Peptides against a protein of PDB entry 6DSZ. Designs and how they scored, part 198

Target 1, 361 residues: chain A of PDB entry 6DSZ
Amino acid sequence: NYVVTAQKPTAVNGCVTGHFTSAEDLNLLIAKNTRLEIYVVTAEGLRPVKEVGMYGKIAVMELFRPKGESKDLLFILTAKYNACILEYKQSGESIDIITRAHGNVQDRIGRPSETGIIGIIDPECRMIGLRLYDGLFKVIPLDRDNKELKAFNIRLEELHVIDVKFLYGCQAPTICFVYQDPQGRHVKTYEVSLREKEFNKGPWKQENVEAEASMVIAVPEPFGGAIIIGQESITYHNGDKYLAIAPPIIKQSTIVCHNRVDPNGSRYLLGDMEGRLFMLLLEKEEQMDGTVTLKDLRVELLGETSIAECLTYLDNGVVFVGSRLGDSQLVKLNVDSNEQGSYVVAMETFTNLGPIVDMCV

## One batch from the design tools (peptide; made by RFdiffusion4, then SolubleMPNN)

Design b2_p20_6_s2 (from b2_p20_6, 7 letters changed)
Fold by OpenDDE base, seed 5:
Structure b2_p20_6_s2 (fold): chain B 361 residues (1-361), chain A 20 residues (1-20)
Amino acid sequence: as target 1 above (361 residues)
Amino acid sequence: SLEEALKEMEKGKIDIKPPK
């Protein structure tokens, strides 16, 4: 009797940091296929709080805090298009994960996008946006009283969206996306009208970005705008200001993940396909009127980690490196480099036993 | 500088220590 101990999934598909268990707790949430692991970040390390089985592979996992909520809610979308909003509730020693809302957002008609599922949340929590199918942008309005996640589609003329984010500081929900057409890759913005269920013209566009532009980072205020990451270049645009850098070091391997370090968007972590960890720095310039503008972009090599599927900054220079291909890590960023010029020190390693082949027996 | 950015991170509230 080979008790095939159904080995728990160890490959990380996503990670997010926020305040899910309470307003005060710093949480790390880790998606491992169909499992959600919830940790509290403590001085002693990662304290496990709860593990949740999901009804399918987690494809999107995002924390968000609607106005008037004391703590973050969790949006999950599965690969089977089951959407839910989860709340953590503790009553004494009893811990419950409550489904605030749920729904299936699958369309009967549509070509699933080759680049997979993208899920994004408006920073003002007005809506969730989903790129599930080519030529469609799905919107889930966020309403507190709605237990059923209802969605509608807006037609997107741009069939080949590479990445999409909601921008910060926009009066209306505004998306920024990289798309590909026969002429190359471009960046465009659209305002999303909930009322009319259509796109309006966004504040800016940038045609003919780098051919391998693959990621959009929405930058918080005061800078606003977006960072576009390519193979050879990193660009910033906010409608008024454009900056581009082409640091030779990023050409060596494709950047595949990113995470914002601070709320003001001055620093980001970048991970590439070789497991190199970078810091992207936004240098500010304070104007005489007290406005803050972006002066420059800088990329610095921090060191090497496991190949990140996802990165999330925790606190005090500690970063969780979620890996699908290798061991996940908790790493410390040191102020001083070692003899090899690395600022990265592994604190903890989480063994990845490989893909659980769902042997459907 | 990078060093300044890294020093600023050390001001975090949660001083996570390596597991013993």
Scores: peptide ipSAE 0.571, ipTM 0.938, DockQ to the pose 0.831
Fold by OpenDDE base, seed 2:
Structure b2_p20_6_s2 (fold): chain B 361 residues (1-361), chain A 20 residues (1-20)
Amino acid sequence: as target 1 above (361 residues)
Amino acid sequence: SLEEALKEMEKGKIDIKPPK
């Protein structure tokens, strides 16, 4: 009797960092298909705390902290459209993952988007936004006492949304998205009215962005606005300021993931399809009135890693590289480059055994 | 500079050491 020990999934399809176990703990959360792994980041490395089996493949995993919460909550959406909000509770040695809210957000009618599921959370925790189907934006209002995640749809005129984020510093929840039409790719913003369940005109738009614009990064205050990443260019827009760079180094491979290093959005990590790791730097200019404006954007090559599906900056120059195609890594960013000009050193490698081919026996 | 950016990261609270 060969007990085929069902190998646990090793391919990483998502990772997030925050304060999930406590206000003080720095956590790394890793999604591996249906499995959620929770680690505490320590001086000794990643300490495993809990593993959680989910009722489906994790499609969205986001940490958020509603007003009055001492620690982060976890939003998960599965590929089968099961949504939940999870809370970590520890009482002595007893560890429980509590479902604070849940719901199924599947629609009976709609074409699933070809670019897959996108889930985003408003920085002020007013709502969750979901792009599940073409021509629809689903909204889950966040209410503290609601155990049932109720959603409604707003019609999007833009059928081919490439990426979408909530902006920071907006009076109303505001989305920024890249979309494609017959004329090319464009960036648009909408305010989301919870009351009227409709879109209002957003603060800005940018028509005719780069044809391969693929990612939106919402930039925190003081800069605000968004970064749009393409194949050849990186652009910033906040309604008042536009800035674009076209660093030759990014043309070689498509940037596929990003992670914010600083809470103020001054630095980001970027990963491309060749496993190159970059730092995107936002250079500030302080005006005489005390306002901070974006002076310039810079991209610097840090080195090479496994091909990242997701990146999370931990602390002290340590980065988790979540890989679907290769081995995941814990890497250190050094101040000094090595002989090859790399600032990246692998600290730990996590073997990826590849896709579990569901051998239906 | 990149060097300044990397030096700023060393001010982190958690000094993660390589596994022994």
Scores: peptide ipSAE 0.560, ipTM 0.936, DockQ to the pose 0.821
Fold by OpenDDE base, seed 3:
Structure b2_p20_6_s2 (fold): chain B 361 residues (1-361), chain A 20 residues (1-20)
Amino acid sequence: as target 1 above (361 residues)
Amino acid sequence: SLEEALKEMEKGKIDIKPPK
């Protein structure tokens, strides 16, 4: 019996940062196909804590903190539609990953969306939203005592959703999404009624956005609203304020991932298909009434990295670049640019050995 | 400025040193 020790996956398909192991620990969680790797971020670097095998390829991985939880919980959805909420529990040297809740959210009817699985969590932890199938939005209500993740579908009239997020600062859970119809791409919002299991009219919409608008970023308070990233433009809308920029530098390659740096949404990292790393800056304007509004958007080129599948800011200008196509990296953002104008310095490189071809021999 | 934004990042709690 040659136990061919199946080579562990090295290609990164997701990463998140939060406080999963404790309230005080900063963690980096990395999804590598069916494997979850958990690190503690330390002054000495990334300390491995645990590896977890999942019952399928990780398609969604999100940290969230329900009210009254001292640390983050982890939502995982697999490509086989197995959903779970995981908790880290340590008792002395014993480390356990506890399943708080689980369920299969597969539907018997529906066309799997061509843009793949999208999973989002309401910022107030009222629900999880899933775009799995065209014309359906699946809702998983979050209840603390429910070990079984029950889901229901809401019919979505917009068949071709490109991206979707929950907005911040909404009385009811509110989604913002980019969708495509025969007339182009548009942005729309819906309130999600858990009680009625339906959509209500959202606070705003924006018809005829850029044809290649591909990503929605929900912006925290005080700004609120959303950023829409396209091939040629970046736009902000919150119902009252609209702002658009078209920096020529983003036309060179498609932005494919993003990560929020600041809790208030003042800075974002953007990665493109060429491995360029950008910072998106939200410039604030304080009004006389004490309200904060968006004054301007700015994009700055930081430097080059491996082609990011996912980005996550850690701390002190350190960024994890999760790559599927290349080596993943830990990079430092420096205050001063080098001679080439780059602010990026590679700290560590994690070799990607390529796709594990399960050669079923 | 970008420089100011990058300087604000240095106020982080965890000063991650390059791996030795």
Scores: peptide ipSAE 0.568, ipTM 0.937, DockQ to the pose 0.822
Fold by OpenDDE base, seed 1:
Structure b2_p20_6_s2 (fold): chain B 361 residues (1-361), chain A 20 residues (1-20)
Amino acid sequence: as target 1 above (361 residues)
Amino acid sequence: SLEEALKEMEKGKIDIKPPK
C-alpha cells in the first residue's frame, strides 16, 4: 500500500497580514489552494503556528476587526461559495480555529463572472460585499450574534464589473468599482442601504477611464477616495481631487497585485506580470487649515521578484511575495540600491513544486 | 523621496532576520 502522501500545495493564491493570533502578534496568513498556513512574524523570521484545511479552494481571504474585538477575524470564501468567519483561540498550548459563522452563498440563478470571485469588507465592518455573478452584488450583513451568514443580492445595472472595493470614511457603506460597457471602462460609486437592500447614488463617478483599468484601491483617510490602476495610467479620485499619472515604466508589464504599506495609504507596493516590484507614493500637502490633500502620485521601481499573485508588507521593509507561477519569497527592501540599481534582496525562497494535479486515480 | 520612504520602513518594530 503506497500511501501516496498527498503533496502539500506550494502555489500561493492569496496572502494577508494582520493580528489574527493576538492583538500583539503580527501574522502572515497564506492561502495555498485548500490550505491556510498561519505564521507569526518574529525577529527570527516566520514561525509556523497552524495549518488549516478548508473544504474547498480559498477564493477570498480577508482579515477584519469589528468594533470591540481585540484581534482580527478571518473571512474566507471558497470557490464553491462556502463562507466562514474564523477566530483564533489559544488556551495555554491548545490552539483552536473557531468558526464564528458560516454559510453557503451560492445562487441558483446567475452567470458566474469571468473575472472570478471578488470579496470585500467594509472598513467599518458593517457588511461583506461579494461579486460572484454578473449583474448582482451580494451583501452579507455583519452581526456578532449571527452564526449563520445570511446574504441578499442587490441588482447591478453594470453587468461587467472589473474590480470593486469599499471606500473609507463614508457615512453609509459605499462601493467604488470599475465596470465595462460598450463605450469603455468607467468608475462609479454606490451607497449600500442595508435597510432598503438597494443601492443609492454614490458620492462620485468618473466616466471614460483608461480602457485597461483593472484595479481599484480604496485609500484610507485623510486622503479618502480611490486609486484606479490601468495598463498605462494610475489615477486618484476622491470626489473633490483628481490626479492622473502615466509613468512609462508601467507600460512594459501589467500591474496585477497591490498592497498598502502605511495605515494612512501613503505608500503601496505594486507587482507586475514580469515580477517587477514598484512603490506607489502618495505625496501629501498640508493646508493651512490642517486638511491633508493629495499633491502628487509617484511610481518608483524597487527591483525584481518572483511573479506575484499577492503581496503583503510585513514590517521593517520586509515583504512577502506570494507566487502562483514561481517560488514565493520573503524579500527585504533596502535603503541603498545594489550595483544593478535594485532595492530588493531575497531573504528566503519557498520552492513552488507547481500545480498539484489531483490525479484522481 | 524613495530613500525617505525606505528609511521610514526601517522604523518597524520587528527586525526580521533571515533564517540561519
Scores: peptide ipSAE 0.560, ipTM 0.936, DockQ to the pose 0.862

Design b2_p20_6_s3 (from b2_p20_6, 7 letters changed)
Fold by OpenDDE base, seed 5:
Structure b2_p20_6_s3 (fold): chain B 361 residues (1-361), chain A 20 residues (1-20)
Amino acid sequence: as target 1 above (361 residues)
Amino acid sequence: SLEEALKEMEKGKVTIKPPV
């Protein structure tokens, strides 16, 4: 009698922070293969609220707040291309996860991208963008009354997209992406026309970025624009301003994940393949007219953690380190470094039991 | 500075205590 205790998946493949359960609650949402775990962040730590089974491995998990919603909604895309928008509802002690909208966004034609599924949400909640297949950008218009997630494709001339984000502060939904061609890696922008179902020319481009440029971070206002992270360099561009840094410390290991610390985009956490945790700081310059411009970029080593698949800042210097390869951690960032120069202290460790081999017996 | 950035984080609304 092998009691195959179906151990719950422990490897984290995504995490997000927001206000999902209420406008007031700070939530941590963790994707563990087919499971979504919902926590409330409290003074006593992470309080589990709900666990939800999904119809497949979670590939995208993003919180977003449409205009007039009091709390965040959750977009999930599975590896089987099942898309849903979820809402948390509580009525007394009854807790329900309501599907606001759903759909299957699989195409019959297309090569699945080798770099996997990318899902992004427009900051103004006009659309969801999906890079599922090479040479296609899928758009899901966000309509409140639509229970069926309908999508359309726009053709991308750039077949090898590395990463893509929606930019902030754009009149039309605007994507910024790193792509590779025979000449190297480049950054380009496109406006997305919902009406015409096509791309228009975006506000800017940057040709010949670093050969290993791998991530795009969309920067909120007042700075706007994007950060491009490579192996050797971090660059900022917003159409008017360009900045680049090449801190030697980032050359030691590839940065693989990032998370914004604050709403204004002045600080980011970066995690590398060695489990090093960095702070990226955007130094502001206040102009005489009251405009804020980016003065400089700075990278600081905070310390070491488990190798992050995902990072999310909670509050009060507390960070959740979601790990696929190791134990996930709740860590505290301290103001003062320890004797080793680390600002990181582990608060809690969540044992990763490794890949659950679903032995279908 | 990094110290200023870290000090600003401690002003957050949700004080998470280490598990005892």
Scores: peptide ipSAE 0.469, ipTM 0.901, DockQ to the pose 0.814
Fold by OpenDDE base, seed 3:
Structure b2_p20_6_s3 (fold): chain B 361 residues (1-361), chain A 20 residues (1-20)
Amino acid sequence: as target 1 above (361 residues)
Amino acid sequence: SLEEALKEMEKGKVTIKPPV
């Protein structure tokens, strides 16, 4: 029996940071095709805790904390539409990854969307949203006692959704999405009624955004709203305030990933197709009534990394750069730039051996 | 400033030392 030790996947296709192993542990979770790697972030670096094999390529990986949970749960959706909610459980030295809930969310009818699978979680953990097929938004209600992930579809009039997120601070779960029609790209919002299983009119819309608007970032309170990232522009909108910037530096390469640094959404990391790492800064304005509004947006070049498929801020200026095309990196953001004007220093590099050629023997 | 933003990151709870 030749145990062909199948080479483990090295290409990263997702990463998230949170408190998965405990309430106190800071974890880095890395998706490498069908493998989930779990690390604890320590003063000594990344400590491996567990590797988990999934029953398919991980397409969505999101941490979330339902009300009354002490630690984060992990939502995974595979490319074969198997959904699960995972919990880390440790009993002494025994580590187990428990499936809290599972389900298959595949539809028999639908055109798989060209922009792939999008999975999002309501910030208040009321539901999971899935854009799997054109013209459909799938909802998985989150209930504490439900071991079976049941989903339903809501019809989207907008057939070509580019990106979608749940907004923060909404009484009802509210999605914000970029979509394309024959007139261009637009931003729209919908409230999601779990009761009626339909969309209600959302708080705002923005027609005729940049033609290459590709990403939505939901901004936490106190700002609320969303950031729309294009090829040439970055736009903020929250229904009451609109602000757009067009920094020339972002025109050089397409921004392909983002990660929130601050819980309040004051800073984001942005990665482009050339491996440039940026910081997006939200400048606050405090009004006389104590309301906080967005004053300005600024983009700063931090430096160069491997081409990020995903970014995640850990702590203390340390960032994990998950790369599919190159080596993944652990990088440090320094306060002072080097002689080249870079704030980025590589701490560790994780060799990417390329795609596992499934030798179909 | 960017410098101020980067300084605020150093207030993190987990000081990751570079691997020696």
Scores: peptide ipSAE 0.476, ipTM 0.902, DockQ to the pose 0.812
Fold by OpenDDE base, seed 1:
Structure b2_p20_6_s3 (fold): chain B 361 residues (1-361), chain A 20 residues (1-20)
Amino acid sequence: as target 1 above (361 residues)
Amino acid sequence: SLEEALKEMEKGKVTIKPPV
């Protein structure tokens, strides 16, 4: 009996960093198709803790911490629209991943969006937002006692949403999104009313952004607002402040992923389709009243990595580069560049064996 | 600056080594 040990998937399709196992532990969570790998980041390196099999391909994986939780919870949505909220529990040496809540959020009607599934969580943990279908925004209210993930749809007039995030520092949950219409690409905001199950007018909009604007980054306080990444430009807007840069270096290849380095949103990592790693820097200006405003945006080339599907900053300049097309990497950012001008050093490379074609024989 | 940004990253709590 040849036990064909089904090769475990090696292509990474998502990664997140947070405090999932405990309040004190720094974790790296990696999505590899139907598998979730959980690591603890230690002084001795990445320690594997647990692997979890999911009932479908992981499409969304987000950590969030509801008010009064000591550690992060994990939201997962599969490509078959199975949603769950997971918690890590340890009792001595016994390790359990418990499902706090679950549900299927599939609609019987609607066109699945061509840009795929987007899942976002309100920074204040009031709701989960899902862009699954064109012209619909699905809301899952977050309630501690809710074992069944109930969702409702809000109709979205903007049929072609490119990317969407929840903003920080908003009294009501507020989304910011890039959409396309016949006139081009635009940015709009909406407040989400849980009570009325409708959109209200958001705080700001920006019409006629760059034609290839593809990503929204929600910026934490004190800056607030959003960064819009295009092919040629990076734009900041918060309703009051607008700033745009067009660094020539980003025109060479499309930026495809990003990750926030600092909790205050002062630095981001950007990865492009050529495997170039950049740092986006938000330069602050302190006003006489003690308010902090955005002074400038800067993009700096750090070096080259595998083509990132996802990036996540760990600690001490260590970055996990999750790759679908190549080998995933653990890389170190150095203060000084090497002889080639690179600040990036590969610490470890994780071989990607390519797509496991599940030949169901 | 980039140098200042990179120096600030080294103030992290966990010195990550490659897995052994």
Scores: peptide ipSAE 0.461, ipTM 0.892, DockQ to the pose 0.856
Fold by OpenDDE base, seed 2:
Structure b2_p20_6_s3 (fold): chain B 361 residues (1-361), chain A 20 residues (1-20)
Amino acid sequence: as target 1 above (361 residues)
Amino acid sequence: SLEEALKEMEKGKVTIKPPV
C-alpha cells in the first residue's frame, strides 16, 4: 500500500506583504495553488503561523485596510470565481481565519479573458475591481456590514485589457489600464461611478504606447499617476507629466513582476523572465511651491534570483522571491556589491518540486 | 544613488538575520 502522501504544492503563484495577523506584525502571505501560507517576518526569519486550504486555486490575493480597521483584511478570488474577505483572529493560542464576506462572482455569459483574472482594490477601499471577461469590468462595492459580496458589471469598450490598476489620489475611484486594439497598445483611464454604475472619462489617456507594454503600476502620492512597463521602455504619466526611459538592460528579458519597496512609491523591485532583479528608482524634484514632481526614472540591476512569479519587499533589504518555475528564495539586498557586481545574497531557498503532474496511474 | 537607496533600506524596523 503506497500511501501516496498528497504532496503539498510548492510552486508559488502569488505573494503579498502587510499587517494581517496584527497591526504590529509584518506578514508574508504566500499562495501555492489552493494553499495559503501565513508567515510572520521576524529577526530569525519567516515564522510559520498558519496554513489555510482554499476551495480552489488562488487567482487573486490582495491585502487592504478599510477605514477604521486596525489591521489588514485579505481579499481572495479563486479561479472558480469564489470571492472572500478574510480576517485573522487570535484568541490566546487559538488562531482562526474568519470569513467576513463571501460571494461567487461568476457570470453566466462571458468570454474568460486570455490574459487571465485580474483583481485590484481601490487604495481608498471604496471598491474591488475585477477583469474576468472580455468587455466587462466587475465592481464589488466594499461595505463593512455586508457579509455577501455583491457585484455588478460595467461594459468596457476596450476588449483586450492587458493590465489594470486603481490610481491613487483620485476623488472618484479611477482605473488606469493598458489595452490592445488593431492599431497597437494604449493607456486609458476611467472614473468608476458606483451611483450610476458606469464609467466616466478619466483624467488622462496615452495612445500608441510601446507595442509590448504589459504592466501598469499605480504610483502613490506625492507623485501619483502610473508607470507603464514595456519590453524596451518604462514610462511615467500622471496627466501633467510624462517621462520615458529606454534602458538597454531591460531589452534582454521581459519584466514579468514588480513590487513597491516604500509607501511613497519612490522605489520598486522588478523581476524579469531570466531571474534578474532590478530596482526602479523615482527621483524627486521639490518645487519652490513645495510640490514634489518626478525628475527622472532610473533602473539599476541588483543581481540574479530564481525566476520570480511575484516579489515582496519585506524590510531591511530583505525580499521574498516567489517562484513558480524554480525555488522560491528569501534574499538580502546588500549596500555593497560582491565580486560579480551583485547586491543580492540568498538567505533561504524553498525547494519547488514542480507541478504535481497527476500521474494517472 | 543605488547605494543611498540600499542604505535607506537598512533603517528598517525588522532586522532579519541570515539563518546561521
Scores: peptide ipSAE 0.468, ipTM 0.900, DockQ to the pose 0.794

